# Designs tried in a protein design run: peptides against a protein of PDB entry 7PB4. Part 248

Target 1, 105 residues: chain A of PDB entry 7PB4
Amino acid sequence: KMLNIKEYKEKLLSTLGEFLEDHFPLPDRSVKKKKKNIQESSVNLITLHEMLEILINRLFDVPHDPYVKISDSFWPPYVELLLRNGIALRHPEDPTRIRLEAFHQ
Target 2, 218 residues: chain B of PDB entry 7PB4
Amino acid sequence: DALQMAVGYFEKGPIKASQNKDKTLEKHLKTVENVAWKNGLASEEIDILLNIALSGKFGNAVNTRILKCMIPATVISEDSVVKAVSWLCVGKCSGSTKVLFYRWLVAMFDFIDRKEQINLLYGFFFASLQDDALCPYVCHLLYLLTKKENVKPFRVRKLLDLQAKMGMQPHLQALLSLYKFFAPALISVSLPVRKKIYFKNSENLWKTALLAVKQRNR

## One batch from the design tools (peptide; made by RFdiffusion4, then SolubleMPNN)

Design b2_p20_4_s2 (from b2_p20_4, 9 letters changed)
Fold by OpenDDE base, seed 5:
Order: structure tokens, then sequence, then C-alpha cells
Structure b2_p20_4_s2 (fold): chain B 105 residues (1-105), chain C 218 residues (1-218), chain A 20 residues (1-20)
């Protein structure tokens, strides 16, 4: 029974990953046009999958403070997507922190 | 030149010492407006000013005026649009600014140099259909962006649900008709054969300017 | 824990499908 759940989880993660890549990919920053001055913040954006993983892990690792600080690696459209669809919540006192919504409560 | 000084002012922010901050701001804003409507702006200038307009650095009135004069001399960089969408999601701009942006995006769509990255934003635009104020303009944008690969069963269902909720809106019908064209098997509902596709005339704000741009680039 | 995580993932996936 546990093996079946694990396999199913892996399959779901794979399917979700594919879905995220297909429908919510990161913008290709590759058009580094040589023009010097745009301080393209050298900050590497993380994928939506990675963002979700961070949020899920925080929920399980620190359940009493499940909030994650929004870093420059968090692409704003992803943050908005999660917030708008009730997948994540902003901290009531600190808008720079978000948590995964507790779907099981 | 006067334009460079104006753009520099908006980019660097107001220098502390000027007692007449509002007069200086207005002067530079008028400079940008005048050049934009007469000659259009270079892609680099649009890149800078568009980000400023959406970043929340200035007040809504200023942001609106800047956005209204984002008229290209030749082309708009796709990268500028991607950055702009990112700023919209930060939530530092007003709802009216968001509407204006989508109107601008539709109006200027043909002047965007590339569409590959914008196409990647399809899902984000589609998610914005839920906003009643944005829905008409987002439908128009999606109508311009939609390819066969974007037409998925879940999106069809969402559009039909929206239609059920909002009624048979012309902009929704237009988009659904396009979806049916690409994937007739997914849409069993008989759509009224509308001979004419009607979107809100987003171009009206820039109609004269757009004509001038097209004439200069012929 | 695995079951809970699975339920969370399923719900996230469902919500994202509704959004997209």
Amino acid sequence: as target 1 above (105 residues)
Amino acid sequence: as target 2 above (218 residues)
Amino acid sequence: KIKEELEILEEIYRRLKLAA
C-alpha cells in the first residue's frame, strides 16, 4: 500500500512538473541583448515547481511558522498566480512572506 | 537632448534639492509626451519608461500618463512586455493601470518585435480572464496569441463556465469561436455564427499615433 | 506524511488547472 502511494506521488510530481513547464514556463532571459546598462538583476529565477517545493517543505518542516520570505528569485507572476488561486497566502503583517494554504484544515 | 534628460529624470528619480518637484515632473512628462506623439519613442526608451510606469515609483496619475505615451517609433521589445507583466503582478499599480496596460498591449501588439516569450505568458493571461475588468481586453489579447497547442480541454471548460457566469459576451464568443476553429471536437455547443468579431476598440486611444507609426515605417 | 503531501499536490494541481 505504501509503495503504491509513493509511486503515485512520483507520477503526480512528474505530471505536475510537465504541466507547469507547459503552461507556466519561465521567461527565457536568453535575449541578453549586449546592451550594457540594463542591470538585469543577475538573480536566477526559480521554476514554479521549485517554488512550490519550497512552500511545501516549509509547511512540513516548520509548521508553526510555515511562511517563506519572497526573494528576488521568486518570479512575481508565479507569486500572483499562487495567491490569486488560493494556493498561497500572504502573511497578515508582512507582505513579503507567503505560506502554502492549508488545504487539509 | 530634452528627451534624454526627461527619461533620466524618471529613471534616477527626482533630485532632492528641487523646490519645484511638481513643476519639474510636469516639464519632463510633457517632454516625453510630445516626443512620443510626434515621433514615437525608441525601444530603449519604452523599456525604461514602461517599467517606471508599472513599478509604482510614481503616483497613478503620472503612471497613467507615461503609459498612454508608450508609442514606438519602430518596435517595442518583447522583453519590455515580459518585464511589464512582471511588474503588473507585483501589485504596485492600480486596477485602472492594469486595464490600460492590456489595452496598450493589444493596440501595440503588431509593433512588438517578437512573440515567443509573450506566448509563454499565455497561461498567466488566461488566468486573468477571471477579472471582470480585464476580461474583455484579455480575451482580445488571447485571440491574438492563441495557437492550436494552447487550446486545451480545461481551458475550453473555463471559457464555457465564464460564459455561463457572465453571459454570452462578444469577446468571449470571439475567443470561443477561435477555440472551436482550432479544436472543433472540444466545443460541442453551437456557437452563433457571428460574421464580425467585436472587441472593445482598445486602439482608439492610440489610433492617430498608430497610423503615423505605420506611415513612418513603410 | 506522504498521504498528506499527496493530497496537497493534488489540490495544487487542481487549482492550477482551473487557473490555466
Scores: peptide ipSAE 0.565, ipTM 0.850, DockQ to the pose 0.339
Fold by OpenDDE base, seed 2:
Structure b2_p20_4_s2 (fold): chain B 105 residues (1-105), chain C 218 residues (1-218), chain A 20 residues (1-20)
Amino acid sequence: as target 1 above (105 residues)
Amino acid sequence: as target 2 above (218 residues)
Amino acid sequence: KIKEELEILEEIYRRLKLAA
């Protein structure tokens, strides 16, 4: 029974990953920024999959404070996507922090 | 020149020392408006000003005026649009600004230099269909963007659900008809053969300006 | 724990499908 759950989880993760890549990819910023001096800190944006992983892990690792600080690596459209669809919630007092919604309850 | 000074003002923000902040802002805004409507703006200027309009740096009235004068001299950079969508998602702009942006995006669609990255945002635009205020304009945008590869069963289901909720809206029907064209097997429902696709005329705000742009680029 | 995580993932996937 446990083996079946693990296998199913793996399959789901794969399917979800593919779905995210297909429908919510990061924009290709690879357009050769001509060296305009604006040190726009090449903040490496993380994938939506990685973002979800962070949120899920935080929920399980620190259930009493399941909030994650929104970093510059969090692409705003992803944050909005999660918030708008009830997947994540902002901290009521700190808008820079979000948590995974407890929709499993 | 006056335009560079105006753009610089909006980019760098008001220098604290100006006693008449409002007068200075209005002066620069009028400068941008005048140039934009007369000659159009360079792609670089649009890049800067579009982001400012959507970033929440200024009030809604100012943002609206800036966005209304985002008229290209020649082309709009796709990168500017991608950045703009990011700013929209930060939530610092008003709902009215979002509507105006989508209207602008539809109106200026042909002047965007490339579509590859915008096409990657298909899912995000599709998600915005849930907003009743945005829905007509998003449908129009999606109608312009949709490729066969975008037509998926789950999206068909969502559109049908939206139709069930909102009724048979012309903009939804237009998009569904396109979906049926690309994937007839996914849409079993008989769609009325509409001879003419009718979207809300998003171009109305920029009609004169767009004509001028087309004339300059011939 | 694994079961709970699976349920969360399923719900996330469902919601994202509805959004996309």
Scores: peptide ipSAE 0.565, ipTM 0.848, DockQ to the pose 0.363
Fold by OpenDDE base, seed 4:
Structure b2_p20_4_s2 (fold): chain B 105 residues (1-105), chain C 218 residues (1-218), chain A 20 residues (1-20)
Amino acid sequence: as target 1 above (105 residues)
Amino acid sequence: as target 2 above (218 residues)
Amino acid sequence: KIKEELEILEEIYRRLKLAA
């Protein structure tokens, strides 16, 4: 039974990952750095998959404070996507923090 | 150059010491407007000003005016559009600004240098169909962007659901007709053969300017 | 824990499918 659950989890993660890559990919920032010195802080954006992983892990690791601080690595469209669809919630007092919605409650 | 000074003002923000901040702002805004409507703006200028308009740095009235004068001299950088979409999602701009942006995006679509990255945003645009205020313009945008590979069963279902909710809207019908063209097997429902695809004329705000841009680039 | 995580993932996936 446990093996089946683990296998199913892996399959689901794979399927979800593919779905996210297909439908919500990161913009290819590989647009040729035209040499102009503007220190565009090359903030490395994380994938939506990674973002979800962070949120899920936080929920389980710190259930009393399941909020994650929105970093510069969080692509705003992803944040909005999660918030709009009720997957994540913004902290009521700190708009820079979001948590995964507690679907199991 | 007056334009460079104006753009610099918006980029750097008002220098604290100016007693008449509003007059200075208006002066620079008028400068941008005048140049934009007469000659168009360089891609770099659009990049800067578009971000400013959507960042919430200034009030809605100012943002609206800036956005209305985002008229290219030649081309708009795709990167500017991608960045703009990001700003829209930050939520610092008004709903009206979002609507105006999509209208602008549709109107200026042909002037965007590349579409590869914009096409990657297809899912995000599609998600915005749920916003009643955005829906007509997003449908138009999607009509311009949609390729066969974008037509998926779940998107068809969503469009049909939207149609059920909103009624037979011309913009939805137009998009559905395109979907049916690419994937007839996914749409079993007989769509009324509309001879004329009707979208809200998003370009109306820029019609004169766009004509001028086309004439200059010929 | 694993079961709960699965339920969460399934719900996320469902919601994202509805969004896309």
Scores: peptide ipSAE 0.565, ipTM 0.847, DockQ to the pose 0.326
Fold by OpenDDE base, seed 1:
Parts: C-alpha cells; sequence; structure tokens
Structure b2_p20_4_s2 (fold): chain B 105 residues (1-105), chain C 218 residues (1-218), chain A 20 residues (1-20)
C-alpha cells in the first residue's frame, strides 16, 4: 500500500510538473541587453514547481512557522497565481512572507 | 532634449531640492504626452515609462496619464510587456490601471515586435478571466493569442462555467467560438453564429493615435 | 506525511487547473 502511494505521488508530481511547464513557464529573460548600467537583477527566477516545493517543504519542516520569505527569485506572476487561487496566503503582518494554504483543514 | 529630460525625471525620480515638485511633474508629463500623441515614443522610452506607470512609483493619476500615452513610434518590445505583466502582479497599481493596461495591450497588440514570450503568458492571462473587471479585455487578448494547442478540455470547461455564471457575454462568446473553431469536438454546445465579433474595445482610446502611427510607418 | 503531501499536491493541481 505504501509503495502504491509513493508511485502515485511520483506520477502526480510528474504530471503536475508537465502541466506547470506547459501552461505556466518562465519568461525567457535571456535577452542579454549589453547595456552596463541597468542592473537587470541577475537574479535567477525559480520555476513554479520549485516554488511549490519550497512552500510544501516549509509546511512540513516548520509547521509552527510555515511562512517563506518572498525573494527576488520569486516571479511575481507566480506569487499572484498562488495567492489568487488560494494555494498560498500572505502573512497577516508581513506581506513579504507567504505560506502554503492548509487544505487538510 | 525635452523628452529625454522628462523620461529621465520619471526614471530617476524628482530631485529633492525642487520646491515646486508638482509643477515640474506636470511639465514633464505634458512633454511626454505631447511627443507621444504627435510622433509616438521609441521602444526604449515605452520600456522605461511603462514600468514606471505600473511600479507604483507615482500616484494613480500620474500612472494613468503615463499609460494612456504609451503610443509607439514604430514598435513595442515584447520584453516591456512581460515586465509590465510582472509589475501588475506585484499589486502596487490600482485595479483601474490593470484594466487600462489590458486595454492598451489589446490596442497595441499589432505593434508588439514579437509574440513568443507573450504567448507563454497564456495561462496567466487565462487565470485573469476570473476578474470581472478584466474579463472582457482578457477575452479579447486571448482571442488574439489563442492557438489550437492552447485549447484544452479544462479551459473549455472553465469558459463554459464562466458563461453559466456571467451569461452569454459577447467577449466570452467570441473566445468560445474561436475555441470551437480549433477544437469542435470539445465544444458540443451550439454557439450562435455571429457574423461579427464584437469586443468592448471598438471605441479604443488610441484609435486616432493608432491611425497616425500606421500612416507614418507606411 | 506522504498521504498528506499527496492530498496537498492533488488540491494544488486541481486549483491550478481551474486557473489555467
Amino acid sequence: as target 1 above (105 residues)
Amino acid sequence: as target 2 above (218 residues)
Amino acid sequence: KIKEELEILEEIYRRLKLAA
């Protein structure tokens, strides 16, 4: 029974990953605009999959403080997507922190 | 030149020492407006000013005025649009600014140099259909962006659900008709055959400006 | 934990499908 659950989880992760890549890909920022002065924030954006993984892991690793600080690697459309659809919640006192919604309640 | 000084003012912000900040702001804003409506703006100027308008650096009134004069001389960079969408999601701009942006995006769609990156934002735009204020304009945008590959069963279901909730809205019907065209097997519902597709954007704020741009680029 | 994680993933997937 546990093996079946693990296999199912892997399948779901794969399916979800494909879905995210197909429908919510990162923009290709690779246009190296050569001009020196605009610090195009060299910040490497993470995928939506990676963002979800971070949120899920935080929920399980630190259940008493499941909030993750929004970094520059968090693409704003992803943050908005998660918040708008009730997948994530902002910290009531710190808008720079978000948590995964507790769906099991 | 006056335009460069105006753009520089908006980019760098007001120099603290000016006692008459409002007069200076108005002067530069009028400069941008005059050039934009007369000649259009360069892609670089649009890139800078569009980001400023959506970043929340200035008040809503100023942002609205800047956004209204985002008229290209020739082309708009798709990178500017992608950046703009990101700024919209940061939540520092008003709902009215978001609506205006989508109206602008639809109006200026043909002047965007490339569509590849914008097409990648399809899912994000589709998600915005849930916003009642944005829905008409997002439908129009999706109508312009939709390819056969975008027509999926779950999106069809969502559109039908929206139709059930909102009624047979012309903009939604237009998008559904396009979906049916690409994937007739997914839409079993008989859609009224509309000879003309009507989107609310028929009275575009930029109609005169767009005509002028097209005439200059001929 | 695995079951809970699975339920979370399923719900996330469901919500994202509704959004997209």
Scores: peptide ipSAE 0.567, ipTM 0.849, DockQ to the pose 0.339

Design b2_p20_4_s3 (from b2_p20_4, 8 letters changed)
Fold by OpenDDE base, seed 2:
Structure b2_p20_4_s3 (fold): chain B 105 residues (1-105), chain C 218 residues (1-218), chain A 20 residues (1-20)
Amino acid sequence: as target 1 above (105 residues)
Amino acid sequence: as target 2 above (218 residues)
Amino acid sequence: NIEKELEVLEEIQLRLQLAA
């Protein structure tokens, strides 16, 4: 039974990963660096998959404080996507922090 | 150059020392408006001003006026659009600004230099179909963007659900018809073969400006 | 709990599918 659950989890993760890559990819900022020194802080944006992993891990690792601080690596469209669809919630007192929604209510 | 000064003002923000901040703002805004409607704006100017309009740096009235004058001289950079969508998602702009942006995006679609990155945003645009205020314009945008590879069963289901909720809206029917064209097996519902796809193009705020741009680029 | 994690993943996938 446990093996079946693990296998199913892996399959689900794989399927989800593919789905995220296909439908919510990061835009290629590969536009030619024309020299304008706008220090666009080369903040490496993380994938939606990575963002979800962070949120899920925080929920299970620190259930009493499941909130994650929104970093510059969090692409705003991803944050909005999660919030808009009830996957994540903003901290009521700190809008810079979000948590994964507890679906087991 | 008056335009450069105006753009610089919006980019750098109001210089603290000006006692007449509102008059200065209005002056620069009028400068941008005048140039935009007469000659259009360079891609770099649009890049700067579009981000400002959507960033929430200024009030809604100012943002609206800036966005209304985002008229290209020649082309709009795809990167500007991608950045704009990012700002739109930050939530610092009003709902009316969002609507105006999508209207702008549809109106200016042909002037965007490339579409590859915009096509990657397909899922985000599709998600915006749930907003009743955005839905007509998003449908139009999706109609322009949709490729065969975008037509998936889950999206078909979503569109049909929206149709069930909203009724048979012309803009939704247009998009569904396109979906059926690409993937007839996914849409079993008989869609009326409407010969003319009527998106509310009649309300293009930029109709005159677009004609002028096309004339200049001939 | 792997089961709980699985449920969370399923729900996320469902919601994202509804969004996209």
Scores: peptide ipSAE 0.520, ipTM 0.846, DockQ to the pose 0.351
Fold by OpenDDE base, seed 3:
Structure b2_p20_4_s3 (fold): chain B 105 residues (1-105), chain C 218 residues (1-218), chain A 20 residues (1-20)
Amino acid sequence: as target 1 above (105 residues)
Amino acid sequence: as target 2 above (218 residues)
Amino acid sequence: NIEKELEVLEEIQLRLQLAA
C-alpha cells in the first residue's frame, strides 16, 4: 500500500510538472545579451514547479510558521497565479511573505 | 533632445530640488505625448515608459497618460510586453490601468515584433478571463493568440462555465467560435453562426495614430 | 505525511487546471 502511494505521488508530480511546463512556462530569457549596460537583473527565475516545492516543503517542515519570503527569483505572474486561485496566501502583516493554503483544515 | 530629457526624468524620478515638481512633470509628459502622437516612440522609449506606467512609480493619472501615448514609431519589443505583464501582476497599478493596458495590447498587437514569448503567456491571459472588467479585452487578445495547440478540454470547460455565469457575451462567443473551429469535437454546443465577430473597439483610442504608423511603415 | 502531501498536490493540480 505504501509503495503504491509513493508511485502515485511520483506520477502525480510528473503529471503536474508536465502541465506546468506546457501551460505556465517561464519566458525565454533569450534576450540577446547585447552588452548594453542595461543591468537586466541577472536574477535567475525559478519554475512554478520549484516555487510550489518550496511552499509545500515549508508547510510540512515548519507548520507553525509556513511562510516563505518572496525572493527576486519568484516571477510575479506565478505569485499572482497562486494567490488569485487560493493556492497561496499572503502574510497579513508582511506582504513579502506567502504561504501555501491549508486546504484540508 | 527634449524627448530624451523627458524620458530621463521619468526613468530617474523627480530631482528633489525642483521647486515646482508638478510643472516639471507636466512639461515632460506633454513632450512625450507630443512626440508619440506626431512621430511615434522608439522601441527603447516604449520599453522604459511602459514599465514606468505600470510600476506604480507615479499616480494613476500620470500612468494613464503615459500608457495612452505608448505609440510605436515602428515596432514594439515583445520583451516590453512580457515585462509589462509582470508589472500588472505586482498589483501596484489600478484596475483601470490594467484595462487600458489590455486595450493597448490588442490595439498594438500587429506592431509587436515577435509573438513567441507572448504565446507562452497564454495561460496567464486565460486566467484573467475571470475578471469581469478585463474579460472583453482578454477574449479579444486570446482570439488573436489562440492556436490549435492551446485549445484544451479544461479551457473549453472554463469558457463554457464563464458563459453560464456571465451569459452569452459577444466577445466570449467569438472566442468559443474560434475554439470550435480548431477543435469541433470538444464543443458539442451549437454556437450561433455569427457573421460578424464583435469585440469592443479597443482601437478607438489610437485609431488615428495607428493609421499614421501603418502609413509610415508601408 | 505522504497521504497529506498527496492531497495537497491533488488540490493544487485541480486549482491550476481551473485557472489555466
Scores: peptide ipSAE 0.517, ipTM 0.845, DockQ to the pose 0.326
Fold by OpenDDE base, seed 5:
Structure b2_p20_4_s3 (fold): chain B 105 residues (1-105), chain C 218 residues (1-218), chain A 20 residues (1-20)
Amino acid sequence: as target 1 above (105 residues)
Amino acid sequence: as target 2 above (218 residues)
Amino acid sequence: NIEKELEVLEEIQLRLQLAA
C-alpha cells in the first residue's frame, strides 16, 4: 500500500510538472540578451513547479509558520495565479509572505 | 528633447522637491500625450512608460492617462507586454487599469513585434476569464492568440461552464466558435451560426491613433 | 505523511486545471 502511494505521488508530480511546463511556462529571457538596455532583472526566476515545492515543503516542515517570503525569484504572475485560485494565501499582516492553502483542513 | 525630459521624470521621479510638483507632473504628462497622439512613441519609450503606468508608482489617474497614450510610432516590443503582465499581477493597479490594459493590448495587438512570448502567457490570460470585468476583453485577446495547440478539453469545459454561468455572450460564442474550428470533436454542442463575430468595444479609444500608425508605416 | 502530501498535490492539480 505504501509503495503504491509513493509511486502514485511520483507520477502525480511528474504529470503536474508537465502540465505546468505546458500551460504556465516562464517567459524566455533569451531574446533579451541582444538588446543592451533592458534592465534585465538579473534575478533568475524559478519555475512554478519549484515554487510549489517550496510552499509544500514549508507547509509540512514548519506547520506553525508555513509562510514563505516572496523573493525576486518568484515571478509575479505565478504568485497571482496561486493566490487567485486559492492555492496560496497571503499573510494577513505581511503581504510579502505567502503560504500554501491547507486543503486538509 | 521635451519628451526625453518627460520620460526621464516619470522614470527617475521628481528630482527636486519642487513646490509645484503637480504642475510639473502635468506638464510632463501633457508632453507625453501630445507626442504620443501626434507621432507615436518609440518602443523604448513605451517600454518605460508602460511599466511605470502599471507599477503603482503614481496615482490611478496618472497611470490611466499614461496607459491611454501608449501609442507606438512603429512597434511595441513583446518584452514590454510580458513585463506589463507581470506588473498587473503585483496587484498595485486598479481594476479599471487592468481593463484598460487588456483593451490596449487588443487594440495594439497587431503592432506588437512578436507573439511568441505572449503566446506563452495564454494560460494566464485564460485564467482571467473568470473575472467578469475582464472576460469580454480576454475573450477577444484569446481569439487573437488561440492556436490549435491551445485548444484542450479542459479549456473547452471551462468555456462551456462559463457560458452556463454567464449565458450566451457574444464574446464567448466567438471564442467557442474558434475552438470548434480548431477542434470540432471537442465541442459537441451546436453553436449558433453567427454570421458576424462581435467583440465589445470594436470602436476602441485608439481608433484614430491606430489609423495614423498604419499610415506612417505604410 | 505521504497521504497528506498526495492530497495536497491532487488539489493543486485540480485547481490549476480549472484555472488553465
Scores: peptide ipSAE 0.520, ipTM 0.847, DockQ to the pose 0.326
Fold by OpenDDE base, seed 1:
Structure b2_p20_4_s3 (fold): chain B 105 residues (1-105), chain C 218 residues (1-218), chain A 20 residues (1-20)
Amino acid sequence: as target 1 above (105 residues)
Amino acid sequence: as target 2 above (218 residues)
Amino acid sequence: NIEKELEVLEEIQLRLQLAA
C-alpha cells in the first residue's frame, strides 16, 4: 500500500509538472545582454513547479511557520496565479511572504 | 530632443530641483502624447513608457494617459508585452489600468513583432477570464492567440461554466466557436451559427492612430 | 504524511486546471 502511494505521488508530480510546463511555462527572457554596464542582475526565475515544491516543502517541514519569502526569482504572474486561485496565501502582516494553503484544514 | 527628455523624466523620476513638479510632469506628458499621436513611438520608447505606466511609479491618471499614447511608429516588442503582463500581476496598477492594457493589447496586436512569447502566456490570459471586467477583452485576445493545441477539455469546461454563469455573451460565443472549429469533438453543444464574430470594439480608442500607423508603414 | 501531500497535490492540480 505504501509503495503504491509513493508511486502514485511520483506519477502525480510528473503529471503536474507536465501540465505546468505546457500551460504555464516561463517566458524566454531574451536577455539581449545589451552590454550596457548596468549589471541587471539576471535574476534567474524559477519554474512554477519549483515554486510549488518550495511551498509544499515549507508547509510540511515547518508547519508552524509555513511562509516563504517572495524572492526576485519568483515570477510575479506565478505568485498571482497561486494567490488568485487560493493555492497560496499572503502573510497578513507581511505581503512579501506567502504560504501554501492548508487544504486539509 | 524633447521626447528624449520627456522619456528620461519618466524613467529617472522627477529631479529634486523642480519647484513645480506638476507643471514639469504635464509638460513631458504632453510631449509624449503629441509625438505618439502624430508620429508614433519607437519600440524602445514604448518599452520604457509601458513599464512605467504599469509599475505604479506614478498616479493612476498619469499611468492611464501614458498607456493611451502607447502608439507604435512601426512595431511593439513582444518583450515589452511580457514585462507588462508581469507588472499587471504585481498589483500596483488599478483595475481600470488592467482593462485598458488588455484593450491596448488587442488593438495593437498586429503591431507586435513576434507572438511566440505571448503565446506562452496563454494560460495566464485564460486564467484572467474569471475577472468580469477583463473577460470580454481577454476573450478577444484568446481568439487571436488560440491554436489547436490550446483547446483542451478543461478549458472547454471552463468556458461553458462561464457561459452558464454569465449567459451567452458574444465574446464567449466567439471564443467557443473557435474552440469548436479546432476541436469539434470537445464541444457537443450546438452553438448558434453567428455569421459575424462580435467583440467589443477595443480599437475605438486608437482607431485614428492605427489608421495613421498603417498608412505610414505602407 | 504522504497521504496529506497527495491531497495537497491533487488540490493544486484541480485548482490550476480550473484556472488554466
Scores: peptide ipSAE 0.519, ipTM 0.847, DockQ to the pose 0.339

